Peptides against a protein of PDB entry 5EFW. Designs and how they scored, part 20

Target 1, 141 residues: chain A of PDB entry 5EFW
Amino acid sequence: TTLERIEKNFVITDPRLPDNPIIFASDSFLQLTEYSREEILGRNARFLQGPETDRATVRKIRDAIDNQTEVTVQLINYTKSGKKFWNLFHLQPMRDQKGDVQYFIGVQLDGTEHVRDAAEREGVMLIKKTAENIDEAAKEL

## One batch from the design tools (peptide; made by RFdiffusion4, then SolubleMPNN)

Design b1_p11_3_s4
Fold by OpenDDE base, seed 4:
Structure b1_p11_3_s4 (fold): chain B 141 residues (1-141), chain A 11 residues (1-11)
Amino acid sequence: as target 1 above (141 residues)
Amino acid sequence: MLAKGIAKARP
C-alpha cells in the first residue's frame, strides 16, 4: 500500500481503543526499536520509555493526546536490547471528514545526540512532512 | 482501508 511504502519510522495508534494502542508500525520503526510487529501491535508505545526518559516530556505527549493536538518533542527512548537513542518525536491526530480524531500518527527521527538549532528545525520539518504524508496515505486506504 | 479496532489492546 502507499502507507507501507513510506520508508520512515512511524506508528499509527487508535485512541478509541483502551490505552491508545499501536495498530500499525512501519518496518523501519521495527528495525529501530528491535521489536517484532507481533510484540508491539496492540500495545501503548510507552514501552519505548526507560529510566532516562524525561517525565515532563512524556507529560507533554500525554497532554497532546488528551487535548487532541499535535506535539513535537525530543526524548530518550530505548530499544528492546536496552540501547538508548534520542527520539525527535512528532505526534498529530488523524481526523475524519467530520473533524473527529480517528487515529494518532507518531513519527520518530532517531539520533545518537539531542539535536539543536538548524538540525532540530530541519528534523522537525522532516517529521512533520512525514506525518502529513502518512495522514494522506492512510486516508486513501 | 485502515480499519478501526483491528488490534486487541495489550498491557
Scores: peptide ipSAE 0.033, ipTM 0.684, DockQ to the pose 0.054
Fold by OpenDDE base, seed 2:
Structure b1_p11_3_s4 (fold): chain B 141 residues (1-141), chain A 11 residues (1-11)
Amino acid sequence: as target 1 above (141 residues)
Amino acid sequence: MLAKGIAKARP
């Protein structure tokens, strides 16, 4: 399955470029966030943060990138029009055959509410599986 | 309702 055929909310970023910019965004992600592809490509995804975005959660994401590890969090994000939504977010590194990090994969779950307990666990499993599918598809390019 | 989850580039 090609990368573009994955019908989920996701982006791919390039940590080897200044400020880890988005280099790919799914159509669903664009629809969710209300941005065009041109408005997103080449930018750091921090533009989705706003007043109610928890700064400690953002630091967890930053730490995961710096440490080249995966992380799963829930945080408030904002659309282009300023609408708030809960983002169940999973990030993981994409590594080459040598084990070096090439990209980061960021995956989003559907829904606008904060999820807890069993629903959260189910969502986490889904977005992690999606990230693996993206990793596989992207490595075929 | 809007979908959850946006990949975060470095803050």
Scores: peptide ipSAE 0.031, ipTM 0.667, DockQ to the pose 0.040; fails the geometry check
Fold by OpenDDE base, seed 5:
Structure b1_p11_3_s4 (fold): chain B 141 residues (1-141), chain A 11 residues (1-11)
Amino acid sequence: as target 1 above (141 residues)
Amino acid sequence: MLAKGIAKARP
């Protein structure tokens, strides 16, 4: 599908199901996180968090979900093997024609270090544009 | 704050 052709790190979640589980994960996301698709589908993405994940940043993500808004943050995540990575993360709601939230789109930009300034701005633009592409592609399904 | 990273962590 057009959605499957997007070669970026992303997931789609369903907030209408208990605990907002992942219902779609890109191949790149699986590669990044070192999980299989079977290990991820049906789970809340919190399994990527660990000891050094900033809890205040996680709360910002939670608030955005609860308020049905977009958010962009940078946080420490962990692969299946326990490898830390900096995640420049963008989340936004996917709405139907009535304006009701159907899904959330989560886009991840992986990095070995915390990014700042121009590099951060560039990353943010990239992941936001990616989220829009995912939204368009997903609505075609 | 804006975040850049490889994988997302969900709350």
Scores: peptide ipSAE 0.030, ipTM 0.661, DockQ to the pose 0.044; fails the geometry check
Fold by OpenDDE base, seed 1:
Structure b1_p11_3_s4 (fold): chain B 141 residues (1-141), chain A 11 residues (1-11)
Amino acid sequence: as target 1 above (141 residues)
Amino acid sequence: MLAKGIAKARP
């Protein structure tokens, strides 16, 4: 599908199901996080959080989901093997023709370091554009 | 080493 051809790190979640589980994960996301598809589908993405994940940043993500808005943050996440990485993360709702939220799109830019300034701005533009491409591709399914 | 980006779900 067009969605499957997007070679970026992303997930789609279903807020209409209990605990907003992941219903789609890109191959790149699986490679990044070191999980299989079977280990991820049906779970809330919070399994990527760990000891050094900033709780205030996590609350911003929660608030965006609850308010059905977009958010862009940078936070520590962990692979299956316990490796830390900086996740420049963008989340936005996918809406139907009536404007109701059907899904959330989450896009991840992986880094070994916290990005700042021009590098951060570039990363944000990239992940936001990616989210729009995913939104368009998913609506064609 | 590839930089790793991840999606965050509702906490």
Scores: peptide ipSAE 0.030, ipTM 0.647, DockQ to the pose 0.037; fails the geometry check

Design b1_p11_4_s1 (from b1_p11_4, 7 letters changed)
Fold by OpenDDE base, seed 4:
Structure b1_p11_4_s1 (fold): chain B 141 residues (1-141), chain A 11 residues (1-11)
Amino acid sequence: as target 1 above (141 residues)
Amino acid sequence: TEIEENRKKLE
């Protein structure tokens, strides 16, 4: 689909379903993580976590979901083959016309390096803008 | 919507 072919790493999850599963994943996300779409859809995104993933950072993500807020973090994730990468990750709720949360949009920076300072700020701006674009595009479907 | 259709598949 057009949404799937957006050249950005992102997923859409449904917090109204048990365990907030991924209901949509971009082709780029699949390429980044080395999973097929069938392997990802219906699963919680925690499969990207591994031994070196900071648990406190993961808790920040969970708290944001529980509180229905956005969050931006950087954490270690793992591909299917076990390769580590730094994931500059932005999560934000997708709300309906009444303002109720329907989905979450998760965006992962294109790069796999740990970014700091100006590079991090730039990356944050990019993934936030990407999330907004995806929000708009998804609402038009 | 496509997203809604995908959601339905997970229900």
Scores: peptide ipSAE 0.156, ipTM 0.796, DockQ to the pose 0.622
Fold by OpenDDE base, seed 5:
Structure b1_p11_4_s1 (fold): chain B 141 residues (1-141), chain A 11 residues (1-11)
Amino acid sequence: as target 1 above (141 residues)
Amino acid sequence: TEIEENRKKLE
């Protein structure tokens, strides 16, 4: 599909379903994480977490979902093969015309390395802009 | 499924 082919790492989740499952994943996201689409659709994205994933950072993500707010964090994730990567991650709600949360958009920065300072700031701006673009694209479908 | 239907809306 057009949305799936966007060359960015992202997922869309449905908080109105039990455990906020992934309902959409870009091709790039599948490539990054080494999972097939069938393996991840219908699942909560927590399968990317592992031993070195900071639990406090995970809690920030959970709190943002519960509070229906956006959040930007950087955390260790794992591919299907067990390879660690640093995920600069931005999550924001997709709201309907009434202002109610319909979905969440999660964007992962391109690359697998930890970013700091100017590179981090640049990455944050990029993934936030990407999320806005996805929001707009999804609403126009 | 509902998930599949929601996915289709985004395709």
Scores: peptide ipSAE 0.121, ipTM 0.782, DockQ to the pose 0.277
Fold by OpenDDE base, seed 3:
Structure b1_p11_4_s1 (fold): chain B 141 residues (1-141), chain A 11 residues (1-11)
Amino acid sequence: as target 1 above (141 residues)
Amino acid sequence: TEIEENRKKLE
């Protein structure tokens, strides 16, 4: 239970299962998105997308998963109640000792607006560092 | 299930 109590918005997904479902979500992520853990476990994270979510940005995420690489983007996401928020999103693979991808770590920084310039750079540094911390914490479990 | 097992592993 230590991992899920980390006060950051994140999920862990399993690309080895059909449709890369969420297998772990932090309490903060549940609070942000307004979903229960039961509602999201076993599902692909695409339920956060909606009408104003840029499809080209979504394709970048899909390409990163397919290519087993990391990606950082900003996209519109929706809470369960339908509230829109700008999600500065970082996704990276979690690899085993052999270098094979086991999971993906997704970190979300929510905002009321699309962040630019210095604010974006700061946010990117934060979510990337968060992802690395989660990677280390998860591997030690 | 496999998902449950993976979740427990990370919990």
Scores: peptide ipSAE 0.225, ipTM 0.845, DockQ to the pose 0.280; fails the geometry check
Fold by OpenDDE base, seed 2:
Structure b1_p11_4_s1 (fold): chain B 141 residues (1-141), chain A 11 residues (1-11)
Amino acid sequence: as target 1 above (141 residues)
Amino acid sequence: TEIEENRKKLE
């Protein structure tokens, strides 16, 4: 499918199911996080968080979900093996024709360091554009 | 199936 052809790190979650679980994960996301598809489907994405993940940043993500809005943050995430990485993360709702939220799109840009200034702006533009592409691809299914 | 075939290919 067009969705499956998007070579970026992303997941789609379903807030209409208990605890907003991941219902789709890209191959790149699996490679990044070192999890299999079976290990993460049906789970909330919080398994990527760990000791050094900033809780205030996590709350921003939660607030965005609760308010059905988009958000862009940087936070420490962990792979299955426990490797830390900086995640420039963008989340946005996927809405139906009526405007109701049906899913959330989460896009991850991994890095070894917290990105700043021009690099951050460039990364933000990239992941936002990616999210829009995912939204378009999803609607074409 | 994989989360109901990814929720019936996102409906």
Scores: peptide ipSAE 0.714, ipTM 0.964, DockQ to the pose 0.268

Design b1_p11_4_s2 (from b1_p11_4, 6 letters changed)
Fold by OpenDDE base, seed 4:
Structure b1_p11_4_s2 (fold): chain B 141 residues (1-141), chain A 11 residues (1-11)
Amino acid sequence: as target 1 above (141 residues)
Amino acid sequence: TPIEENRKALE
């Protein structure tokens, strides 16, 4: 399966460019967020944040990027029209053969409410598996 | 690849 055929909400960002911009966005991600591809590419993903987005959770994402590690969090995001949704979000680095970070993979699971317990665990397993599929597909291109 | 093409376009 090629990268473009993965029917999940995800982006790929480039930490080697200023402000870690989005360099790839899935069609589903565009539909979820209500942005066009032109509006997305080249921008940092923080445009999804808004007034009710927890800043401590955002800091966890920033720390993971700085430390080149993976992280899974749940936070409020906003569509272009201003609709709020709970985003179960997973981020992990994409490394080359030498082990150096080339990109980050961000996977989003949207929900109408904050998921907990078994539902959260199931969602986490799904988005982590999705990230692995994206990593594999991207390296096979 | 789409990723590399987009990356180069942003540099």
Scores: peptide ipSAE 0.449, ipTM 0.929, DockQ to the pose 0.751
Fold by OpenDDE base, seed 1:
Structure b1_p11_4_s2 (fold): chain B 141 residues (1-141), chain A 11 residues (1-11)
Amino acid sequence: as target 1 above (141 residues)
Amino acid sequence: TPIEENRKALE
Protein backbone atom coordinates (compact mmCIF):
# COMPACT_ATOMS: atom_id res chain seq x y z
CA THR B 1 0.00 0.00 0.00
CA THR B 2 0.98 3.63 -0.28
CA LEU B 3 1.20 3.82 3.48
CA GLU B 4 3.63 0.95 3.68
CA ARG B 5 5.81 2.55 1.04
CA ILE B 6 6.49 5.66 3.09
CA GLU B 7 10.12 5.28 4.06
CA LYS B 8 10.03 7.35 7.22
CA ASN B 9 9.97 6.65 10.93
CA PHE B 10 6.37 6.68 12.02
CA VAL B 11 3.66 4.95 13.97
CA ILE B 12 -0.09 5.12 14.00
CA THR B 13 -1.87 4.80 17.31
CA ASP B 14 -5.49 4.26 18.26
CA PRO B 15 -6.76 6.51 21.03
CA ARG B 16 -10.10 4.72 20.94
CA LEU B 17 -8.43 1.65 22.41
CA PRO B 18 -7.20 1.45 25.98
CA ASP B 19 -3.93 3.31 26.51
CA ASN B 20 -3.65 4.50 22.89
CA PRO B 21 -1.66 1.56 21.54
CA ILE B 22 0.45 1.45 18.41
CA ILE B 23 -1.50 -0.20 15.63
CA PHE B 24 0.95 0.43 12.80
CA ALA B 25 4.70 0.89 12.66
CA SER B 26 6.86 1.60 9.65
CA ASP B 27 9.84 -0.59 8.87
CA SER B 28 12.11 2.35 9.47
CA PHE B 29 10.65 2.86 12.91
CA LEU B 30 11.40 -0.73 13.78
CA GLN B 31 14.94 -0.34 12.55
CA LEU B 32 15.39 2.86 14.51
CA THR B 33 14.08 1.48 17.77
CA GLU B 34 15.46 -2.03 17.34
CA TYR B 35 12.13 -3.64 18.15
CA SER B 36 10.21 -6.16 16.14
CA ARG B 37 6.71 -5.43 14.98
CA GLU B 38 5.39 -8.07 17.33
CA GLU B 39 7.08 -6.38 20.26
CA ILE B 40 5.48 -2.99 19.69
CA LEU B 41 2.03 -3.53 18.19
CA GLY B 42 -0.61 -3.17 20.84
CA ARG B 43 1.63 -1.20 23.17
CA ASN B 44 1.73 2.42 24.14
CA ALA B 45 4.80 4.13 22.71
CA ARG B 46 6.04 5.10 26.17
CA PHE B 47 8.39 2.12 26.13
CA LEU B 48 10.76 4.39 24.22
CA GLN B 49 11.14 6.60 27.27
CA GLY B 50 13.85 6.25 29.85
CA PRO B 51 15.74 7.90 32.68
CA GLU B 52 16.79 10.99 30.78
CA THR B 53 13.49 11.55 29.02
CA ASP B 54 12.14 14.93 30.09
CA ARG B 55 8.90 14.33 31.91
CA ALA B 56 7.62 17.80 31.14
CA THR B 57 8.03 17.08 27.46
CA VAL B 58 6.18 13.81 27.87
CA ARG B 59 3.37 15.71 29.52
CA LYS B 60 3.13 17.94 26.48
CA ILE B 61 2.59 14.87 24.36
CA ARG B 62 -0.04 13.54 26.71
CA ASP B 63 -1.82 16.87 26.78
CA ALA B 64 -1.91 16.98 23.00
CA ILE B 65 -3.46 13.54 22.88
CA ASP B 66 -6.01 14.43 25.53
CA ASN B 67 -6.87 17.66 23.77
CA GLN B 68 -6.80 16.00 20.36
CA THR B 69 -4.28 18.48 19.00
CA GLU B 70 -0.92 18.28 17.31
CA VAL B 71 2.41 18.80 19.03
CA THR B 72 6.06 18.90 18.07
CA VAL B 73 8.79 18.28 20.64
CA GLN B 74 12.28 16.90 21.06
CA LEU B 75 12.87 14.24 23.65
CA ILE B 76 15.34 11.55 24.57
CA ASN B 77 14.22 8.09 23.55
CA TYR B 78 15.88 4.74 23.95
CA THR B 79 16.30 1.82 21.60
CA LYS B 80 15.78 -1.73 22.73
CA SER B 81 19.49 -2.02 23.39
CA GLY B 82 19.40 1.08 25.54
CA LYS B 83 20.94 3.48 23.07
CA LYS B 84 19.80 7.05 23.53
CA PHE B 85 18.72 9.20 20.65
CA TRP B 86 17.16 12.60 20.31
CA ASN B 87 13.72 12.24 18.86
CA LEU B 88 12.32 15.22 17.03
CA PHE B 89 8.76 14.06 17.34
CA HIS B 90 5.58 15.25 15.70
CA LEU B 91 2.15 14.02 16.67
CA GLN B 92 -1.14 14.88 15.01
CA PRO B 93 -4.63 13.46 14.96
CA MET B 94 -6.22 11.71 12.02
CA ARG B 95 -9.85 12.68 11.69
CA ASP B 96 -12.72 11.13 9.81
CA GLN B 97 -15.09 13.03 7.55
CA LYS B 98 -17.16 14.03 10.54
CA GLY B 99 -14.11 15.51 12.20
CA ASP B 100 -13.81 12.88 14.89
CA VAL B 101 -10.36 11.67 15.84
CA GLN B 102 -9.74 8.11 14.77
CA TYR B 103 -5.98 7.76 15.07
CA PHE B 104 -2.83 9.63 15.87
CA ILE B 105 0.18 9.84 13.60
CA GLY B 106 3.56 9.94 15.27
CA VAL B 107 6.60 10.82 13.19
CA GLN B 108 10.14 10.53 14.51
CA LEU B 109 13.27 12.21 13.25
CA ASP B 110 16.18 10.58 15.00
CA GLY B 111 19.49 12.15 15.81
CA THR B 112 22.43 12.01 18.12
CA GLU B 113 22.07 15.66 18.99
CA HIS B 114 19.41 18.00 20.18
CA VAL B 115 18.94 20.04 17.05
CA ARG B 116 18.49 23.79 17.19
CA ASP B 117 17.82 26.76 15.00
CA ALA B 118 17.83 26.10 11.27
CA ALA B 119 18.38 22.39 11.67
CA GLU B 120 15.42 22.13 13.99
CA ARG B 121 13.20 24.16 11.70
CA GLU B 122 14.17 21.99 8.79
CA GLY B 123 13.45 18.86 10.75
CA VAL B 124 10.09 20.15 11.88
CA MET B 125 9.09 20.94 8.34
CA LEU B 126 10.14 17.48 7.26
CA ILE B 127 8.27 15.55 9.92
CA LYS B 128 5.15 17.67 9.52
CA LYS B 129 5.14 17.10 5.80
CA THR B 130 5.66 13.41 6.43
CA ALA B 131 2.70 13.35 8.78
CA GLU B 132 0.51 14.92 6.13
CA ASN B 133 1.62 12.34 3.60
CA ILE B 134 0.81 9.58 6.05
CA ASP B 135 -2.57 11.11 6.74
CA GLU B 136 -3.41 11.17 3.06
CA ALA B 137 -2.17 7.65 2.47
CA ALA B 138 -3.96 6.25 5.49
CA LYS B 139 -7.28 7.80 4.60
CA GLU B 140 -7.25 5.93 1.33
CA LEU B 141 -7.07 2.64 3.18
CA THR A 1 -6.54 -2.18 5.07
CA PRO A 2 -3.43 -2.61 7.19
CA ILE A 3 -4.50 -0.08 9.80
CA GLU A 4 -8.02 -1.32 10.24
CA GLU A 5 -6.95 -4.93 10.19
CA ASN A 6 -4.39 -4.31 12.88
CA ARG A 7 -6.89 -2.35 14.91
CA LYS A 8 -9.43 -5.13 14.75
CA ALA A 9 -6.83 -7.67 15.74
CA LEU A 10 -6.05 -5.66 18.85
CA GLU A 11 -9.65 -5.34 19.99
Scores: peptide ipSAE 0.481, ipTM 0.934, DockQ to the pose 0.846; fails the geometry check
Fold by OpenDDE base, seed 5:
Structure b1_p11_4_s2 (fold): chain B 141 residues (1-141), chain A 11 residues (1-11)
Amino acid sequence: as target 1 above (141 residues)
Amino acid sequence: TPIEENRKALE
């Protein structure tokens, strides 16, 4: 499908299910995080957090979900093997034709290094554009 | 859609 052809790191979650679990993960995301599809489907994405993950940043993500808004942050995540990586992360809701939130799209920048200034701005533009592509692809029959 | 299919599989 068009959705499956998007070669970026992303997940789709379902806030209508208990604890907003991941219901779709791209192949790239699995490679990045070192988890299998079976290990993450049905789980909340918080398993990527660890000791050095900034809790204030996590709260921004939580607030965005609760308020059904988009957010862009950069935070430390951990692979299955425990490797730290910087995640430039964008989250936005997918809405139906009535305007109700159906899903959330989470996009992670391909790079694993902390980015600043022009590089960060460029990364933000990229992951936001990717999220829009995912939104469009996910709505295709 | 693929995501709807995955959603149903989790229910």
Scores: peptide ipSAE 0.445, ipTM 0.927, DockQ to the pose 0.589
Fold by OpenDDE base, seed 2:
Structure b1_p11_4_s2 (fold): chain B 141 residues (1-141), chain A 11 residues (1-11)
Amino acid sequence: as target 1 above (141 residues)
Amino acid sequence: TPIEENRKALE
């Protein structure tokens, strides 16, 4: 499918299900996080968080979900093996024709360090564009 | 669709 051909790190979650679980994960996301698809489907994406993940940043993500808005943040995430990485993360709602939120799209850009200035702007543009591509691809499904 | 199939499987 068009969605499956998007070679970026992303997940789709379902806020209509308890705890907003991941219902779709790209192959790249699985590679990044070192999880199998079986291990992450049905789970809330919070398993990527760890000791050094900034709680205030996590709250921004939670607020965006609760308010059904988009957000872009950078936070420390952890792979299955415990490797830390900086995640430039973009979250946005996927809405139906009536404007109701159906899903959330989460796009991850991994890095060894916090990105700043031009690099951050470039990354943000990339992950936002990716999210839009996912949104359009998902509408065809 | 993959999304719908996965959603149904998780319900």
Scores: peptide ipSAE 0.122, ipTM 0.796, DockQ to the pose 0.840; fails the geometry check

Design b1_p11_4_s3 (from b1_p11_4, 6 letters changed)
Fold by OpenDDE base, seed 3:
Structure b1_p11_4_s3 (fold): chain B 141 residues (1-141), chain A 11 residues (1-11)
Amino acid sequence: as target 1 above (141 residues)
Amino acid sequence: TEIQENREKLE
């Protein structure tokens, strides 16, 4: 439970399983999205999407997964109760010693509005650094 | 590992 207790919003997914399901979620992520761990483990993270989620942005995420690359985007997500929030989202592959992709790390920075300019740059730096920290922590556990 | 254990539970 050490990894789960990291006070950041993140999930780890497994692209080697069907439909790249969530296999790990932080307590903060559960609190943000209003889901229980039981409700989300084994599911693709697309359940956070809804009517106002931009499909082109979602395609960027899908392309990054398919190409095994990182991506940073902002998109509308929904909590279990239906509340909308802007998600500054960073996704990156977690690679083994051979360089093969084992997992993906997804980090979420929630906000009430679409962040821009300096605020966006700051958020991007934060979530990227967070992802790197999660990568280091996860590899040791 | 914790991640590996979670993965195995889903298999």
Scores: peptide ipSAE 0.382, ipTM 0.908, DockQ to the pose 0.673
Fold by OpenDDE base, seed 4:
Structure b1_p11_4_s3 (fold): chain B 141 residues (1-141), chain A 11 residues (1-11)
Amino acid sequence: as target 1 above (141 residues)
Amino acid sequence: TEIQENREKLE
């Protein structure tokens, strides 16, 4: 689909379904994580987590979902083959015309290092802008 | 919509 072909790493999840499963994944996300679409759709995104993923950071993500707020964090994620990468991750709710949360947009910026300072700020700006673009695009489709 | 269609597949 057009949305799937956006050259950014992102997923859309549905908090109205049990365990907030991924209902949409970009081709880039599949390439990054080394999973097929069939392996991902219907699953909670926690499959990206592993031994070195900071649990406190994961809790921040969970809290944001529960509170229906946005959050930006960096955490260790793993590909299907077990490769570690630092994921600068941004999550934000997608709301309907009434303001009710319908979905969540998750954007991933992968890197080999934990980014700091200017690099982090730049990455944050990028993934936030990406999320907004996806929000607009997704609402039209 | 594409998203809605995908969602419905999971229901």
Scores: peptide ipSAE 0.395, ipTM 0.911, DockQ to the pose 0.675
Fold by OpenDDE base, seed 1:
Structure b1_p11_4_s3 (fold): chain B 141 residues (1-141), chain A 11 residues (1-11)
Amino acid sequence: as target 1 above (141 residues)
Amino acid sequence: TEIQENREKLE
C-alpha cells in the first residue's frame, strides 16, 4: 500500500485493542527488524526488547501510552536474528476530530551507536517530523 | 481507510 511504502521506519498501534498491538508496519520497519508483516501485525512491539534493553526507558514509553502523550527515547532493540541496535524512538498519539486517541505512531531511527549531542538533536527532529507526516498521511487513508 | 481495514482484521 501507499502508506506501507513510505521509506521510514514506523508502526501504528491500536491502544483500544488488548495490549496495544501493531496494526500497521512500513516496509522499512520490516527490513530493519527482519520480521515479516505476518509476524508483527497483532503483536505488541515489545518483541523488539531484549536483555540489554533499559527497563526504565521502557517504562517511559509505557507511561506515555497510559497518559496519552508523546515521548522520545533511545533504547536497545533486537532484530529477529538477534542483532542489537540503538533505537532512537518517538511515539505520539493519533487523535480523531474529537481529540480522542485512536492510534499511536511509533517512529524508529536505527543506529549502531547511542547518538549524542548534535546527532541526537538532528535525529529527534527527523523522527518527530516523520511522525507528523505519517499522522497526516494516515488520516487520509 | 487502509488503517481502519487493518484494525478490523485484528478485531
Scores: peptide ipSAE 0.393, ipTM 0.911, DockQ to the pose 0.627
Fold by OpenDDE base, seed 5:
Structure b1_p11_4_s3 (fold): chain B 141 residues (1-141), chain A 11 residues (1-11)
Amino acid sequence: as target 1 above (141 residues)
Amino acid sequence: TEIQENREKLE
């Protein structure tokens, strides 16, 4: 689909369904994580977590979802083959015309190392801008 | 919409 072919790592989840499952994943996200679309759709994104994933950071994500707010964190994720990567992750709600949350947009910037300082700031700006673009694109399709 | 269609496929 048009949305799936956007060359960014992102998913869209549906908090109105049980356990806030992924309902949409970009081709790039599939390539990054090494999962097929069939393996991902309908599942909560927690399958990317592993032994070295910081639990406090995961809780920040959960809290943001519960509070229907945006959050930006950096955490270790794992591909299907078990390869670790640092994920600069941004999550934000997609709201309808009334302001009610319909979906969440999750954007991932992958890296081999934890980014800091200027590199982190640049990454944050990028993934936030990406999320806004996805929001606009998803509403128009 | 495309996103809505995909959501409905999961239901």
Scores: peptide ipSAE 0.385, ipTM 0.908, DockQ to the pose 0.593

Design b1_p11_4_s4 (from b1_p11_4, 6 letters changed)
Fold by OpenDDE base, seed 3:
Structure b1_p11_4_s4 (fold): chain B 141 residues (1-141), chain A 11 residues (1-11)
Amino acid sequence: as target 1 above (141 residues)
Amino acid sequence: TEIEENREKLE
């Protein structure tokens, strides 16, 4: 439970399982999205998407997964109760010692509005750094 | 590891 208690919004997914399901979620992520751990483990993270989620942005995420690369985007996500929030989202592969992708780390920075300019740059730096920290922590636990 | 244990639970 040490990894789960990291006070950041993140999930770890397993692309080696069907449909790249969530296999790990932080307590903060559960609180943000209003889901229980039981409700989300084993599911693809697309349940956070809804009517106003930009499909082109979703395609960028899908392409990054398919190409095993990182991506940073902002998209509309929905809580279990249907509340919309802007998600500054960073996804990156977690690789083993051979360089093969084992997992993906997804980090979410929630906001009430689409962040721009300096605020966006700051958020991007934060979530990228967070992802690196999660990568290091996850490999050791 | 913790992450591997979670993975195994889903298999």
Scores: peptide ipSAE 0.373, ipTM 0.904, DockQ to the pose 0.662
Fold by OpenDDE base, seed 2:
Structure b1_p11_4_s4 (fold): chain B 141 residues (1-141), chain A 11 residues (1-11)
Amino acid sequence: as target 1 above (141 residues)
Amino acid sequence: TEIEENREKLE
């Protein structure tokens, strides 16, 4: 699909369904995580977490979802094969015309190390802009 | 729509 072909790592989730499952994933996301689309659609994105994923950081994500706010964090994620990577992750709500949250957009920037300082700021700007672009595209679909 | 169609499949 058009949305799936956006060359960024992202998912769209539906908080109105039980456990906020992934309802859309980009081709790049599938490549990054080593999962097929069929394996992840309908699942909560927590399958990316593992032993070294910081639980406090995960709680920040959960809080943002519960509060219907955006959040940007870095956390350890795992591919299907068990490979660890640092994920600079941005999450933000997608709202309807009334302002009600319909979906969440999650954007991932993968890396072999925790990014800091200027590199982190640059990455944050990138994934936030990406999320806005996805929001614009997704609202029409 | 594309997203809504995917959502409906999961309902």
Scores: peptide ipSAE 0.435, ipTM 0.924, DockQ to the pose 0.732
Fold by OpenDDE base, seed 4:
Structure b1_p11_4_s4 (fold): chain B 141 residues (1-141), chain A 11 residues (1-11)
Amino acid sequence: as target 1 above (141 residues)
Amino acid sequence: TEIEENREKLE
């Protein structure tokens, strides 16, 4: 689909379903994580976490979902083959016209390196803008 | 929508 072919790493999840599963994943996300679409759809995104993933950071993500707010964090994630990468991650709710949360958009920075300072700020701006673009595109489908 | 279609698959 057109949405899937957006050259950004992102997923869309459905918090109205049990365990907030991924219902949409971009081709880029699949390439990054080394999973097939069939392996990902219907699953909670926690499969990206591993031994070195900071649990406090994960809790921030969970809190944002529970509180229906956006959050931006950087955490260790793992590919299917077990390769570690730093994930600069932005999550925000997708709301309907009434303001109710329907989905969450999760965007992962294209790079896999740990970023700091100006590079981090730039990355944050990029993934936030990407999330907004995806929000607009998804609402048109 | 594509999202809705995917959602329906998961329900």
Scores: peptide ipSAE 0.023, ipTM 0.674, DockQ to the pose 0.677
Fold by OpenDDE base, seed 1:
Structure b1_p11_4_s4 (fold): chain B 141 residues (1-141), chain A 11 residues (1-11)
Amino acid sequence: as target 1 above (141 residues)
Amino acid sequence: TEIEENREKLE
C-alpha cells in the first residue's frame, strides 16, 4: 500500500485492542527488524526487546501509552536474527477529530551506536517530523 | 481507510 511504502521505519498500534498490537508496519520497518509482515501484525512491539534492553526505558514507553502522551527514548532492540541495534524511538498518539486517542505511531531510527549530542538532536527532530507526516498521511488513507 | 481495514482484520 501507499502508506507501507513510505521509506521510514514506523508502526501503528491500536491501544483499543488487547495488549496494544501492531496493526500497521512499513516495508522499511520489516527490513530493519528482519520480520515478515505476518510475523508482526497483531503482536505487541515488545518482541524487539531483549536481555540488554533497559527496563527503565521500557517503562517510560509504557507510561507514555498509559498517559496517552508522546515520548522519545533510545533503547537496545534486536532483529529476528538477534542483531542488536540502538533504536532512537519516538512514540505519539494519533487522535481523532474529538481528540480521543485512536492509535499510536512509533518511529524508529536505527543505529549501531548510542547517538549523543548533535547527532541525537538531529535524529530526534527527524523522527518527530516523520511521526507528524505519518499522522497526516494515515488520516487521509 | 487503510488503517481501519487493518484494524478490523485483527478484531
Scores: peptide ipSAE 0.375, ipTM 0.906, DockQ to the pose 0.619; fails the geometry check

